Peptides against a protein of PDB entry 3QIS. Designs and how they scored, part 31

Target 1, 334 residues: chain A of PDB entry 3QIS
Amino acid sequence: PSLELSRREFVFENVKFRQLQKEKFQISNNGQVPCHFSFIPKLNDSQYCKPWLRAEPFEGYLEPNETVDISLDVYVSKDSVTILNSGEDKIEDILVLHLDRGKDYFLTISGNYLPSCFGTSLEALCRMKRPIREVPVTKLIDLEEDSFLEKEKSLLQMVPLDEGASERPLQVPKEIWLLVDHLFKYACHQEDLFQTPGMQEELQQIIDCLDTSIPETIPGSNHSVAEALLIFLEALPEPVICYELYQRCLDSAYDPRICRQVISQLPRCHRNVFRYLMAFLRELLKFSEYNSVNANMIATLFTSLLLRPPPNLMARQTPSDRQRAIQFLLGFLL

## One batch from the design tools (peptide; aimed at target 1 W177 D181)

Design b2_p15_7 (made by RFdiffusion4)
Pose (drawn by RFdiffusion4):
Structure b2_p15_7 (pose): chain A 293 residues (1-134, 168-310, 319-334), chain P 15 residues (1-15)
Amino acid sequence: PSLELSRREFVFENVKFRQLQKEKFQISNNGQVPCHFSFIPKLNDSQYCKPWLRAEPFEGYLEPNETVDISLDVYVSKDSVTILNSGEDKIEDILVLHLDRGKDYFLTISGNYLPSCFGTSLEALCRMKRPIRERPLQVPKEIWLLVDHLFKYACHQEDLFQTPGMQEELQQIIDCLDTSIPETIPGSNHSVAEALLIFLEALPEPVICYELYQRCLDSAYDPRICRQVISQLPRCHRNVFRYLMAFLRELLKFSEYNSVNANMIATLFTSLLLRPPPSDRQRAIQFLLGFLL
Amino acid sequence: STSLELLQEAVAETD
């Protein structure tokens, strides 16, 4: 049971939020007998690698002496973007490739991460007047820029918030917001709209903070009480919530053109603005509908 | 109306 590896060191340079990278290598069974390989967790872990990293394939069978290409894939999603933004984690790791009843092969993962305004808290973004990778703001300039674009160009956009944008444009929008305060956000209205949804979803702390979440559901049927729960939010969260509710009510005025109705808004934005750490799903849409109407 | 005006009106709201 022996393996030959084309390389053991891999570099993921300039890793970005939601931008896929692949570092490929070839495994060859140079032994005399067939072997089984698999990636294993390092002593006392649950997984063989961190969430932003994946091996494809991660296990297999090789006769002497077939070869197989292994793809080491890096993808920073909403699960890891905040810890990489913060520096609590780095683009580094060790993969242990294990021969069943044999040697271990150690693969070193290195590289660097570029922080994004996406996955960054509303509070920190309101305290930063310049792009992240170039008195506090009432709302983060990034969310204002996305809403400003949609307000200007997308009020009459067919199927707004119902048609997915382009992956390439989403990344251009994110990089644009990370590095600039542009005159115009690049990309179609559907891409800008989706980038907004991704922004809300990627927030480390939702627009409605986690501890107020349960109170919101309990209070879902009393508009006076719902508004008061909102008053308990920090200034930046309260402002973003009010700003978005105002923006969505503005879009409802053009529903005959943009097909944006209360039903779609409630089911789309409730889970983004009001996340927990069933029928609570009903009190939640009721909570949000109370503001829209 | 503008998005900035809309923002200013929204943040001026009370509960």

Design b2_p15_7_s1 (made by RFdiffusion4, then SolubleMPNN; from b2_p15_7, 6 letters changed)
Fold by OpenDDE base, seed 4:
Parts: sequence; C-alpha cells; structure tokens
Structure b2_p15_7_s1 (fold): chain B 334 residues (1-334), chain A 15 residues (1-15)
Amino acid sequence: as target 1 above (334 residues)
Amino acid sequence: MTAEELLAEAIAQTD
C-alpha cells in the first residue's frame, strides 16, 4: 500500500488560548490495494500528538484511488495553556501517519504561541504591571520561576514581602480587577448573570483585551465578561484556593471561624483575590431581585473554580466533598 | 460602593 499526501508541513501562526485553528490536507491511495491509515504514537509517547493538536479523522480506510481530507486542529485549552505560556511546551510536533503493512509518513507541525494572562499564575500576574503581550518571553519565564519561589516563601512565612523591593506586586492581578470592576459597574442588574453563556467571539475579544490592553475598555456583553471571569479562574495553574489547603477547606466547611483561618494562610495574592471575589459576589447577591443570582447557585458555580481538588484527588471527589466545598464558600457569601 | 472600595475592603479585612 502507498499514500500520496497533498502537504506534509503545517505552520500555525499566532496560536492563542481558546482560538481554534485548522489546517487541511488530502491523503490519496495511489496504490492498487485498500489501505488502513492511522496516526500513531512515536516510540516514547502515549499519544499520537500533543494535547493542543488533533487530527480528524485520526484513522480510516481508503479504497484504491480514494482521497480523504484530514483536518489538523490546533486548540489550546486550559490543559495546555500554562505549559505554552511558560515556554515549557511549544507549537511544534511531528505526526506519524502509519499505513498498515506500509510506510510511515511524517508530518511536521510548527508555529508560534502568543502568551495569555489566562493560565498564568496569580503570583506572576501580580508582578506584571503591563499586559502579558508586552512582556518579553524571557521575562515571563523569570516571573514564573520567581513566582514559584515567592509562593513557597510566603507559605513558609520565611520572608516578609520586602516592601523595599522596587517593584511591589499588585494586590490582585490587573486582569481580575478589570473583569470585576466591569461586572460591578455594569452587570449587577444583569438578568441571568453567570447563567447565560457568553458569545465565543466576544470571549476571544475579552481575552485579547486582557492580554493586550486593546481596546481600553473590556468589550462584549455582561454575559461574556462574566464567562471570561469563570474561564480565567478555571485556567489558573494554581486555583485561588491553593491545592495544599483543599482538604482543610473541606474539613472546616461547617466551622466559619476555621474557614476564615484557612483563607488567612493563603499566599497574599490568592488571599486578596479570594476576598475580593467574595466581596464582589456578596454585592452581586444584594441585587438578586434583578440578576436572578442566589447564594447556592454562586457557591455551586464558583466552588468548582476556586476550590479545585488536587490532580491526584480529581478522580476521587465524592458528592460529600462537593457539598463540603459548596458549604465552605457559602460561609463567605451569606 | 466602587470596585476600588470592594478591593480596599478585601485587603483591609484583618484576620
């Protein structure tokens, strides 16, 4: 069996968080026998491609002289955004198109990723006074490394944040401030806030706005801005409530005093973000007659975002753990 | 209350 490929080199320029890009090519059976094709893992890989890449179809049969279109889809989700922002991973891959009883055909994937404030740590974002797209990639790496070290120092209570360092961190990320400021100003009376989905085009414009500061004001509907806040919180590499405190939050869920003491142990940026979000959500709940928002809905929604189980516990989260996590947040909303 | 006031309250919350 043999295949002819219309293209073998693919370039995905300016790949962004949550922006789907597609490149298509054709494969043709130029042999005299039916053939089965599949994308196969390389010798040390568990998957045929990186998490941000997909082939569709990834396998199939071709009769003699049959042609099929294959789509190569590049999509950076929350699962790939952090490693792409740090430059740990890149928009580069090699796909192996295997032909049963035939040859391997290599496809080269290349491109560039544009960093996002989505999937960047709260610690790094608190150090970024400029939009992330204005920050040199080398400085992003340094900020993530420094942010990890400062998180550890903060958790260990080892070093008071030296108030004398020329660049005091922001109290909260500017991106969270912008989203919450917008929602507070314009969305408190918005019917079905956090219940109505945003528009995908508006979400992309909001992400680009936060990443670039263009335009000067957050674009889109209140629903899109509200969803952008949810996406931001979901994409955080470390949730607003750090993984190290997850179990303690569940254990304290019915003791409001212990709940507050657990929150006090968060790194400064995480603690400030948590308290700021809770203050905003309590204000939003005062307008429940207008926005149809209630404490149980908000607690249920934000619990999955703010109080995520550690990766090792995700598959083991019980309904009781979810109820405790919701109860933990309810103690800050009521 | 402004969003700035909300932030100020959130920061000023002593344990």
Scores: peptide ipSAE 0.207, ipTM 0.862, DockQ to the pose 0.823
OpenDDE base, seeds 1, 2, 3, 5: peptide ipSAE 0.169, 0.150, 0.172, 0.173; ipTM 0.850, 0.844, 0.851, 0.852

Design b2_p15_7_s2 (made by RFdiffusion4, then SolubleMPNN; from b2_p15_7, 6 letters changed)
Fold by OpenDDE base, seed 4:
Structure b2_p15_7_s2 (fold): chain B 334 residues (1-334), chain A 15 residues (1-15)
Amino acid sequence: as target 1 above (334 residues)
Amino acid sequence: MTSEELLEQAIAQTD
């Protein structure tokens, strides 16, 4: 079997979090026999591509002189955003298009990623007084390494944050401040807040706005701003309640005193964000007659975002664990 | 209450 490919080099410029990019190419069977094609893993890889890349179709049959369009889709989800923000991964890959009993065809994927405050740690964001796109990539790496070390120091209760040597971290990320301040000012009376989805275009504008500026007002509807907060919390590499405290939260879910003690053990930035969000959500619940928001809905929604099971336990989460997690948050909303 | 007051109260909360 033999194929002709219309293109073998693909460049994805300015790849952003949650922004789909597509490049298309054609493959043609220029042979005299039917062929099966598939994208195959390289020798040491489990997948034919990196998590942010997809081929569609990834396999198929071609009759002689048949042509098929293949889409290469680049999409940075919450699963790839953190490693791309750190520069641990890059918009570079090699796809192997295999023909059954034939040759391999190599496709080169390249491009650049634009860092996002989405998928960046709370610790790193508390050190970023400017938009992430104004921060040199080299300094982002240093901020992430320093953030890991400070998280460990905070968890170990070892060293009071040395108030003297570096600029004092923000109490909460400016991005969380901006989102919550907007919602607090403009969305407390918004009917169906956190129930109505935002507009995808507005969500992209909000993400770009937070990545590039410190706006006085966030663009888009209250629904889009509310969903952007949910996306932000979901994309955190470490959830607002650190994975290390997950089991303790479940075990304490029916003891409000122990629940507060567990929250007090969070790293300072995580604790501040948690308390700030709970304070905001309690204020939002005062307007339930206007916004149709209730404590059970809010607890159910925010539990999956704030109190995520560790990756090793994610597949094992029971309905009982979920109910305990909801009960844990309810104790802060009531 | 301002958002600033809300943040300050949330942070000042000694659990």
Scores: peptide ipSAE 0.477, ipTM 0.938, DockQ to the pose 0.855
OpenDDE base, seeds 1, 2, 3, 5: peptide ipSAE 0.452, 0.430, 0.442, 0.457; ipTM 0.933, 0.929, 0.932, 0.934

Design b2_p15_7_s3 (made by RFdiffusion4, then SolubleMPNN; from b2_p15_7, 7 letters changed)
Fold by OpenDDE base, seed 4:
Structure b2_p15_7_s3 (fold): chain B 334 residues (1-334), chain A 15 residues (1-15)
Amino acid sequence: as target 1 above (334 residues)
Amino acid sequence: MTAEELLEQAIAQTD
């Protein structure tokens, strides 16, 4: 069997978080026999492509002289955003299109990723006084390394933040400030806030706005701004409640005193973000007659974002663990 | 209350 490919080199320029890009090519059976094609893993790879790439179809049959269109879809989700922001991964891959009893055809994927404040650590963002797209990539790497070291120091209670040597970090990320300030100013009376989805185009505009500027006003509807806050919290590499404290939050869920003590042990930026979000959400609940928001809805929604199970426990989360996690958060909303 | 006052309260909160 043999194939003809219309293209073998693909360039995805300016790849962004949650922005789908598509490139198409054709494969044609120029042989005299039916062929089965499939994208196959390279040697020692578990998958035929990186997590941000997909081929559709990834396998199929072609009769002699048949042609099929294949879509190469590049989509940076929460699962790939952090490693792309750090430059640990890049928009580069090689796909192997295999023919059964035939040849391998290599496809080259290349491009560039544009860093996002989404999927960046709270610690790194607290050091970023400018939009992330204004920060040199070399400095992003340094800020992530410094953020890890400072998280570790904060968790170990080792060193008071040396107020003297580096620019004082922000109390909360400017992105969280901007989102919450907007929602507090304009969305407290918004009916169905956090219940109505935003528009995808507006979400992209909000992400691009936060990545590139410090706006006076966030673009889009209150629903899109609210969803952007949820996406931001979901995309955090370390959730607002650090993974190390997850089990302690569940164990303390019915003791409000221990719950507060657990929160006090968070890294400063995580603790400030948590307390700020809880303060905002308590204010939002005062407007429940207007916004249809209640404590149980908010606790259920935000628990999955703020109090995530560690990756090793995610598959083992019980309904009891989820209820404890909700109860933990309810103790800060009531 | 402003969003700034909310942040100040959140930071000043001694749990």
Scores: peptide ipSAE 0.266, ipTM 0.881, DockQ to the pose 0.849
OpenDDE base, seeds 1, 2, 3, 5: peptide ipSAE 0.242, 0.225, 0.246, 0.253; ipTM 0.869, 0.864, 0.873, 0.874

Design b2_p15_7_s4 (made by RFdiffusion4, then SolubleMPNN; from b2_p15_7, 5 letters changed)
Fold by OpenDDE base, seed 4:
Structure b2_p15_7_s4 (fold): chain B 334 residues (1-334), chain A 15 residues (1-15)
Amino acid sequence: as target 1 above (334 residues)
Amino acid sequence: MTAEELLAEAIAETD
């Protein structure tokens, strides 16, 4: 069996968080026998491609002289955004198109990723006074490394960050401040806030706006701005409540005093973000007659974002753990 | 209350 490929080199320029890019090519059976094709893992890989790449179809049969279109889809989700922002991973891959009882065909994937404030740590964002797209990639790497070291130091030493460091960190990321400021100003009376989905085009505009500028006003509907806040919180590499405190939050869920003590042990930026979000959500709940928002809905929604189980526990989260996590947040909303 | 006041309150609860 043999295949002819219309293209073998693919370039994905300016790949962004949550922006789908597609490149298509054709494969043709130029042999005299039916053939089965599949994308196969390389010798040391568990998957045929990186998490941000997909082939569609990834396998199939071709009759003699049959042609099929294959789509190569590049999509950076929350699962790939952090490693791409740090430069740990890149928009580069090699796909192996295997032909049963035939040859391997290599496809080269290349391109560039544009960093996002989505999927960047709260610690790094508190050091970024400018939009992330204005920050040199070398400085992003340094900020991520420094953010990890300072998180560890802040967890080990309740020492206030020495005020003598030339660049005092922001109290909260400017991106969270902008999102919450907008929602507080314009969305408190918005019917079905956090219940109505945003528009995908508006979400992309909001992401691009936060990555490239410090706007006076966030573009899009209140629903899109609200969903952008949810996406931001979901994409955080470390959730607003750090993984190390997850179990303690569940264990304290019915003791409001212990809950507050657990929150006080968060790194400064995480603690400030948590308290700022809780203050905003308590204000939003005062307008429940207008916005149809209630404490149980908000607690249920934000629990999955703010109080995520550690990766090793995700598959084991019980309904009881979810109820405790919701109860933990309810103690800050009521 | 402004979003700035909300932030100020959220931070002041820390000290």
Scores: peptide ipSAE 0.203, ipTM 0.859, DockQ to the pose 0.703
OpenDDE base, seeds 1, 2, 3, 5: peptide ipSAE 0.178, 0.158, 0.180, 0.179; ipTM 0.851, 0.847, 0.852, 0.854

Design b2_p15_8 (made by RFdiffusion4)
Pose (drawn by RFdiffusion4):
Structure b2_p15_8 (pose): chain A 293 residues (1-134, 168-310, 319-334), chain P 15 residues (1-15)
Amino acid sequence: PSLELSRREFVFENVKFRQLQKEKFQISNNGQVPCHFSFIPKLNDSQYCKPWLRAEPFEGYLEPNETVDISLDVYVSKDSVTILNSGEDKIEDILVLHLDRGKDYFLTISGNYLPSCFGTSLEALCRMKRPIRERPLQVPKEIWLLVDHLFKYACHQEDLFQTPGMQEELQQIIDCLDTSIPETIPGSNHSVAEALLIFLEALPEPVICYELYQRCLDSAYDPRICRQVISQLPRCHRNVFRYLMAFLRELLKFSEYNSVNANMIATLFTSLLLRPPPSDRQRAIQFLLGFLL
Amino acid sequence: MTSLELLHEAIAEEE
């Protein structure tokens, strides 16, 4: 049971939020007998690698002496974006490729991550007047830029918030917001709209903070009480919530054109603005509907 | 109305 590897060191340079990278290598069974290979967890872990990294395939069978290409894939999603933004994690790792009843092959992962305004907290973004990779703001300039674009160009946009944007444009929008305060956000209205949804979803702390979440559900049926729960939010969260509720009410005025109705808004934005750490789903849409109407 | 005016109105109305 022996393996020959085309390479053991891999570099993921300038890793970005939601931008896929692939580093490929070939495994060849140079032994005399068939072998089984698989990636294994390092002593006392659950997984063989960190969440932003994946092997494809991660296991297999090789006769002597067939070859197989392994793809080491890096994808920073909403799960890892904040810790990589913060530096709590780095683009580094060790993959242990294991021959069943044989040697271990150690693959070194290195590289660098470029922080994004996406996955960054509302508080920190309100404290940063310049782009992340170039008194506090009432709302992060990035969310204002996305909403400002949609307000200007997308009030009459057919199927707003119902048609997915382009992946290429989403990345352009994110990089644009990471590096500039532009005169115009690039991309179609559907892409800008989706980037907004991704922005809210990628927040480390939701618009409605986690500890106020349960109180929101309990209070869901008393508008006086719902507004008071909102008052308990930090200034930047309270402002973003009010700002978005005002923006969504503005879009509802053009529903005959943009097909944005209360039903769709409630089911779309409730889970983004009000995330937990069933029928609670109902109190949640009721909570949000209380502000829209 | 502009988006910035909308932001200011949204904040002020709840004060």

Design b2_p15_8_s1 (made by RFdiffusion4, then SolubleMPNN; from b2_p15_8, 5 letters changed)
Fold by OpenDDE base, seed 4:
Structure b2_p15_8_s1 (fold): chain B 334 residues (1-334), chain A 15 residues (1-15)
Amino acid sequence: as target 1 above (334 residues)
Amino acid sequence: MTSEELLEQAISEAE
C-alpha cells in the first residue's frame, strides 16, 4: 500500500492555554489495494503524540483512490499547561503515520507556546509583579526553580523569608486578586453565580487579559469572570491546599480547630490565597438571597479545586473522602 | 469593605 499526503509539516503559531488550533491535511490512497492507516507511537513512547496534540481520525481504512481529511488539533489543557509554561515541553512533535504492511510517513509538528498565568504555581505568581507575557522566558524558569525551593523551605519551617535580598513577594497572586476583586465588586448580587457557565470567547479574553495586562476591570460577564477563577484554581500545578496536606484535611474534617491548624501549615502564598478565597466566599454567602449561592454548593464546587487528591490517590477517592473534603471547606464557610 | 480590606483581614486574623 502507499499514500500521498497533501502536507507533512505543520506550524502552530502562538499556541495559548485552552485555545484550540486546527490544521488539516489530506491523505490519499494512490495504490491499487485497500490500506489501513494509523498513527503509532515511536519506539519509546506510550502514545502516538504529546498530550496537547490529537489526530482525528487517528486510524482508518482507505479504498484505492479514496481520500480522507485528517485534523491535527492542538489544545493545551490543564494537563499540559504547566510543562509548557516552564519550557520543559515545547510545541514540537513527530507523528508517525503507519500503513499496515506498508511504509511509515513522518509528520513534523512545530510552533511556539505563549506562557500563561494559568498553570503557573502560586509561589511563582507571587513573585511576578508584571503580567507573565512581560516576563522573559529565562526568568520564568528561574522563578519556578526559586518557587520550588521556597515552597520546600516554607513547608520545612526552616528560614523566615529573607526579607532583605529579593523584592518582597505579593501576599497573593495579582491574577487571583484581580479576579476576586472584580467578583467582590460586581458579582455579589449576580443571580446564579458559579452555577451559570461563562462564554468561551469571554474566558479566552479574560485569560489573555490576565496574561498580558493588569486591567482596572476584567472583561466579560460576571459568569465568565467567576468561571475564569475556577479554571485558574483547577489549572494550578499545586492546588491551593498542597497535596502533602490532603490526607490531614480529610482526617481533620470534623474538627474545626485541627482544620485551622492544617491550613496554618500551608506555604505563605497558599495560606493567604486560601484565607482570601474563604473570606470572599463568606461575603458572597451574605448575598444568598440575590445570588442563589449556598454554603453546600460552594463547598462542593470549590472542594474539587482547592482540595484535590494527589495524583497517586486520584483513582482511589471514595465518596467518604469527597464528603470529608466538603466538610473540611464547610468549616471555613459557616 | 474593599477587596483590599478583605484581603488584609483574611491575612491578619490568623497571624
Scores: peptide ipSAE 0.493, ipTM 0.933, DockQ to the pose 0.964
OpenDDE base, seeds 1, 2, 3, 5: peptide ipSAE 0.470, 0.460, 0.469, 0.474; ipTM 0.929, 0.928, 0.930, 0.930

Design b2_p15_8_s2 (made by RFdiffusion4, then SolubleMPNN; from b2_p15_8, 5 letters changed)
Fold by OpenDDE base, seed 4:
Structure b2_p15_8_s2 (fold): chain B 334 residues (1-334), chain A 15 residues (1-15)
Amino acid sequence: as target 1 above (334 residues)
Amino acid sequence: MTAEELLEQAIAEAE
């Protein structure tokens, strides 16, 4: 069997978080026999492509002289955003299109990723006084390394944040401040806030706005701004409540005093973000007659974002663990 | 209350 490919080199320019890009090519059976094609893993790889890439279809049959269109879809989700922001991964891959009893055809994927404040650590963002797209990539790497070291120092209660010659970190990321400030100003009376989804185009505009500017006003509807906050919290590499405290939050869920003590042990930026969000959400709940928001809905929604199980425990999360996590958060909303 | 006042309050409850 043999194939003809219309294209073998694909370039995905300016790849962004949550922005789908598609490139298409054709494969044609120029042989005399039916063939089965599939994308196969390279040697030592578990998957035929990186997590941000997909082929559709990834396998199929072609009769002699049959042609099929294959879509190469590039989509950076929360699962790939952090490693792309750090430059640990890049928009580069090699796909192996295999023919059963035939040849391998290599496809080259290349391009560039544009860093996002989404999927960046709270620690790094607290050091980032300018939009992420204004920060040199080399400086992003330094900020992430420094952020890891400061998180460790903060957790160890070792060194007071040396008020030394480094610019004082922000109390909270400017991106969270901007999102919450907007929602607090304009969305407290918004009916069905956090219940109605935003518009995908508006979400992309909000992400681009936060990545490239410090706006006076966030673009889009209150629903899109609210969803952007949820996406931001979901995309954090480390949740607002650090993974190290997850089990302690569950264990303390019915003791409000211990819950507050657990929160006090968070890194400063995480603690400030948590308290700021809880303060905002308590204010939002005062307008429940207008916005149809209640404490149980908010606790259920935000618990999955703020109090995520560590990756090793995610598959083991019980309904009891979820209820404890919700109860933990309710103790800050009521 | 402003969002700034909310932030200040949320931080002051920590000290």
Scores: peptide ipSAE 0.266, ipTM 0.877, DockQ to the pose 0.905
OpenDDE base, seeds 1, 2, 3, 5: peptide ipSAE 0.232, 0.218, 0.236, 0.248; ipTM 0.863, 0.859, 0.866, 0.869

Design b2_p15_8_s3 (made by RFdiffusion4, then SolubleMPNN; from b2_p15_8, 5 letters changed)
Fold by OpenDDE base, seed 4:
Structure b2_p15_8_s3 (fold): chain B 334 residues (1-334), chain A 15 residues (1-15)
Amino acid sequence: as target 1 above (334 residues)
Amino acid sequence: MTAEELLKEAIEEAE
């Protein structure tokens, strides 16, 4: 079997969180026999590509003189955003297009990623007084490494946050402040808030706005701003309630006193974000006549975002665990 | 109440 490829080098410029990019190429069977093609893993890889890349189709058959279009889709989800923000991973890959009983064809994927405040830790964001796109990539790496060390120090209660450090961290990320401030000002009376989805174009504008500026007003509908808050919380590498406290939250779900004690043990930025969100959501619930929002809906929605099971337990979450997690959050909304 | 007041309350309930 033999193939002709219309292109072998692909460049994805300015890749952003949740923005799909597509590059297409053609493969043609220039042989005299039918061939099966597939993208195959490299030696020691489990997948034929990195998590942010896909080929469509990734396999198929070609008759002699048949041509098929293959789409290379680049999409940075919550699963890849953190490692791309840190520069641990990059928009670079090599795809191996294999022919059954034939040759391997190599495709080179390259490009650049634009960092996002989405998928960045709360600790790192509390140190960022400027939009993330204004921060040098080298400083982002340092801020992430330092963020881990400060989280550990805060959890260990070992170091009083040195009140004398010339750059005090923000109490909450400016991005959370901006989203909640907007929703509090403009969305408390919004019918079906957190129930109506946002517009994808508006979500992209909101993400780009938060990554590049400190706006007075977030663009888009209240529904898009509300969904952007949900996406932000979902994309956090460490959820607002740290994974280390997950089981304790479940165990305390019916004891409001213990629940508050568990929250008090969060790192300062996580604790502040949690309390700020709960204060906002309690205020939003006062407008339930206008916004159709109730405590059970909010608790159900936000529990999956704020109180995520650790990755090793995610597949083991029982309906009982989910109900306990909801009850834990309800104790802060009522 | 402002969002700033909400943030302040959320933090002051901690101290």
Scores: peptide ipSAE 0.208, ipTM 0.861, DockQ to the pose 0.905
OpenDDE base, seeds 1, 2, 3, 5: peptide ipSAE 0.183, 0.174, 0.184, 0.189; ipTM 0.854, 0.852, 0.855, 0.857

Design b2_p15_8_s4 (made by RFdiffusion4, then SolubleMPNN; from b2_p15_8, 5 letters changed)
Fold by OpenDDE base, seed 4:
Structure b2_p15_8_s4 (fold): chain B 334 residues (1-334), chain A 15 residues (1-15)
Amino acid sequence: as target 1 above (334 residues)
Amino acid sequence: MTAEELLQQAIAEAE
């Protein structure tokens, strides 16, 4: 078997969170026999590509002189955004297109990623007074390392945040402040808030706006701004309620006093974000006659975002665990 | 209430 490839080098410039990019190429069977092609893992890899890359189709058959178009899709989801923001991973890969009983063909994937406030830790964002795209990549790495160390110090109750020569962290990330400020000003009377999806184009504009500026007003509909808040919370590498407290939240779900004590043990930025969101959502619930929002809907929606099971427990989450998690959050909304 | 007042209240109610 033999193939001809129209292209073997692919460059994905300015890759952004949730922005799909596509590059296409053709493969042609220039042999005299039918061939099966597949993308195969490299030695010691479990997958044929990195999580942010996909080939479509990833396998198939070609008759002699047949040609097929293959799409290489680059999409940074919540599952890849954090490691790309940190520079731990990059827009670089090598794909191996294998022919059954034939040769391997190597495809080179390259490009650059543009960092996002989405998928960045609350701790790092509280230190980030400028838009993330204005922050040098070297400084982003330092902020993430420092943020990990401060999270650990805060959890250990060790050192009062030394009010020393480092700029005082923000009480909450400016991105959360901007999203909630907008929703509080303009969306409290919005019918079907958090129930109607936003527009994908508006979501991209909101993400780009938060990554590149400190706007006076967030662009897009109230629905798009509301969904952007949900996406932001979902993309957090560490949920607003830290994984270390997950089980304690479930165990305390029916004791409002213990629930408040658990929240008090969150890192300062996480605790502030949680309380701010709960305060906002309680205000939003006062307008339920206008916005059709109720406590059960909000608790169900936000519980999956704020109180995520640790990755090792995610596959084991029972309906009882979900109900306890919802009950935990309801105790802050009512 | 402003969003800033809401933030400050949410922080203060627990100090």
Scores: peptide ipSAE 0.293, ipTM 0.886, DockQ to the pose 0.964
OpenDDE base, seeds 1, 2, 3, 5: peptide ipSAE 0.266, 0.246, 0.265, 0.270; ipTM 0.873, 0.867, 0.875, 0.875

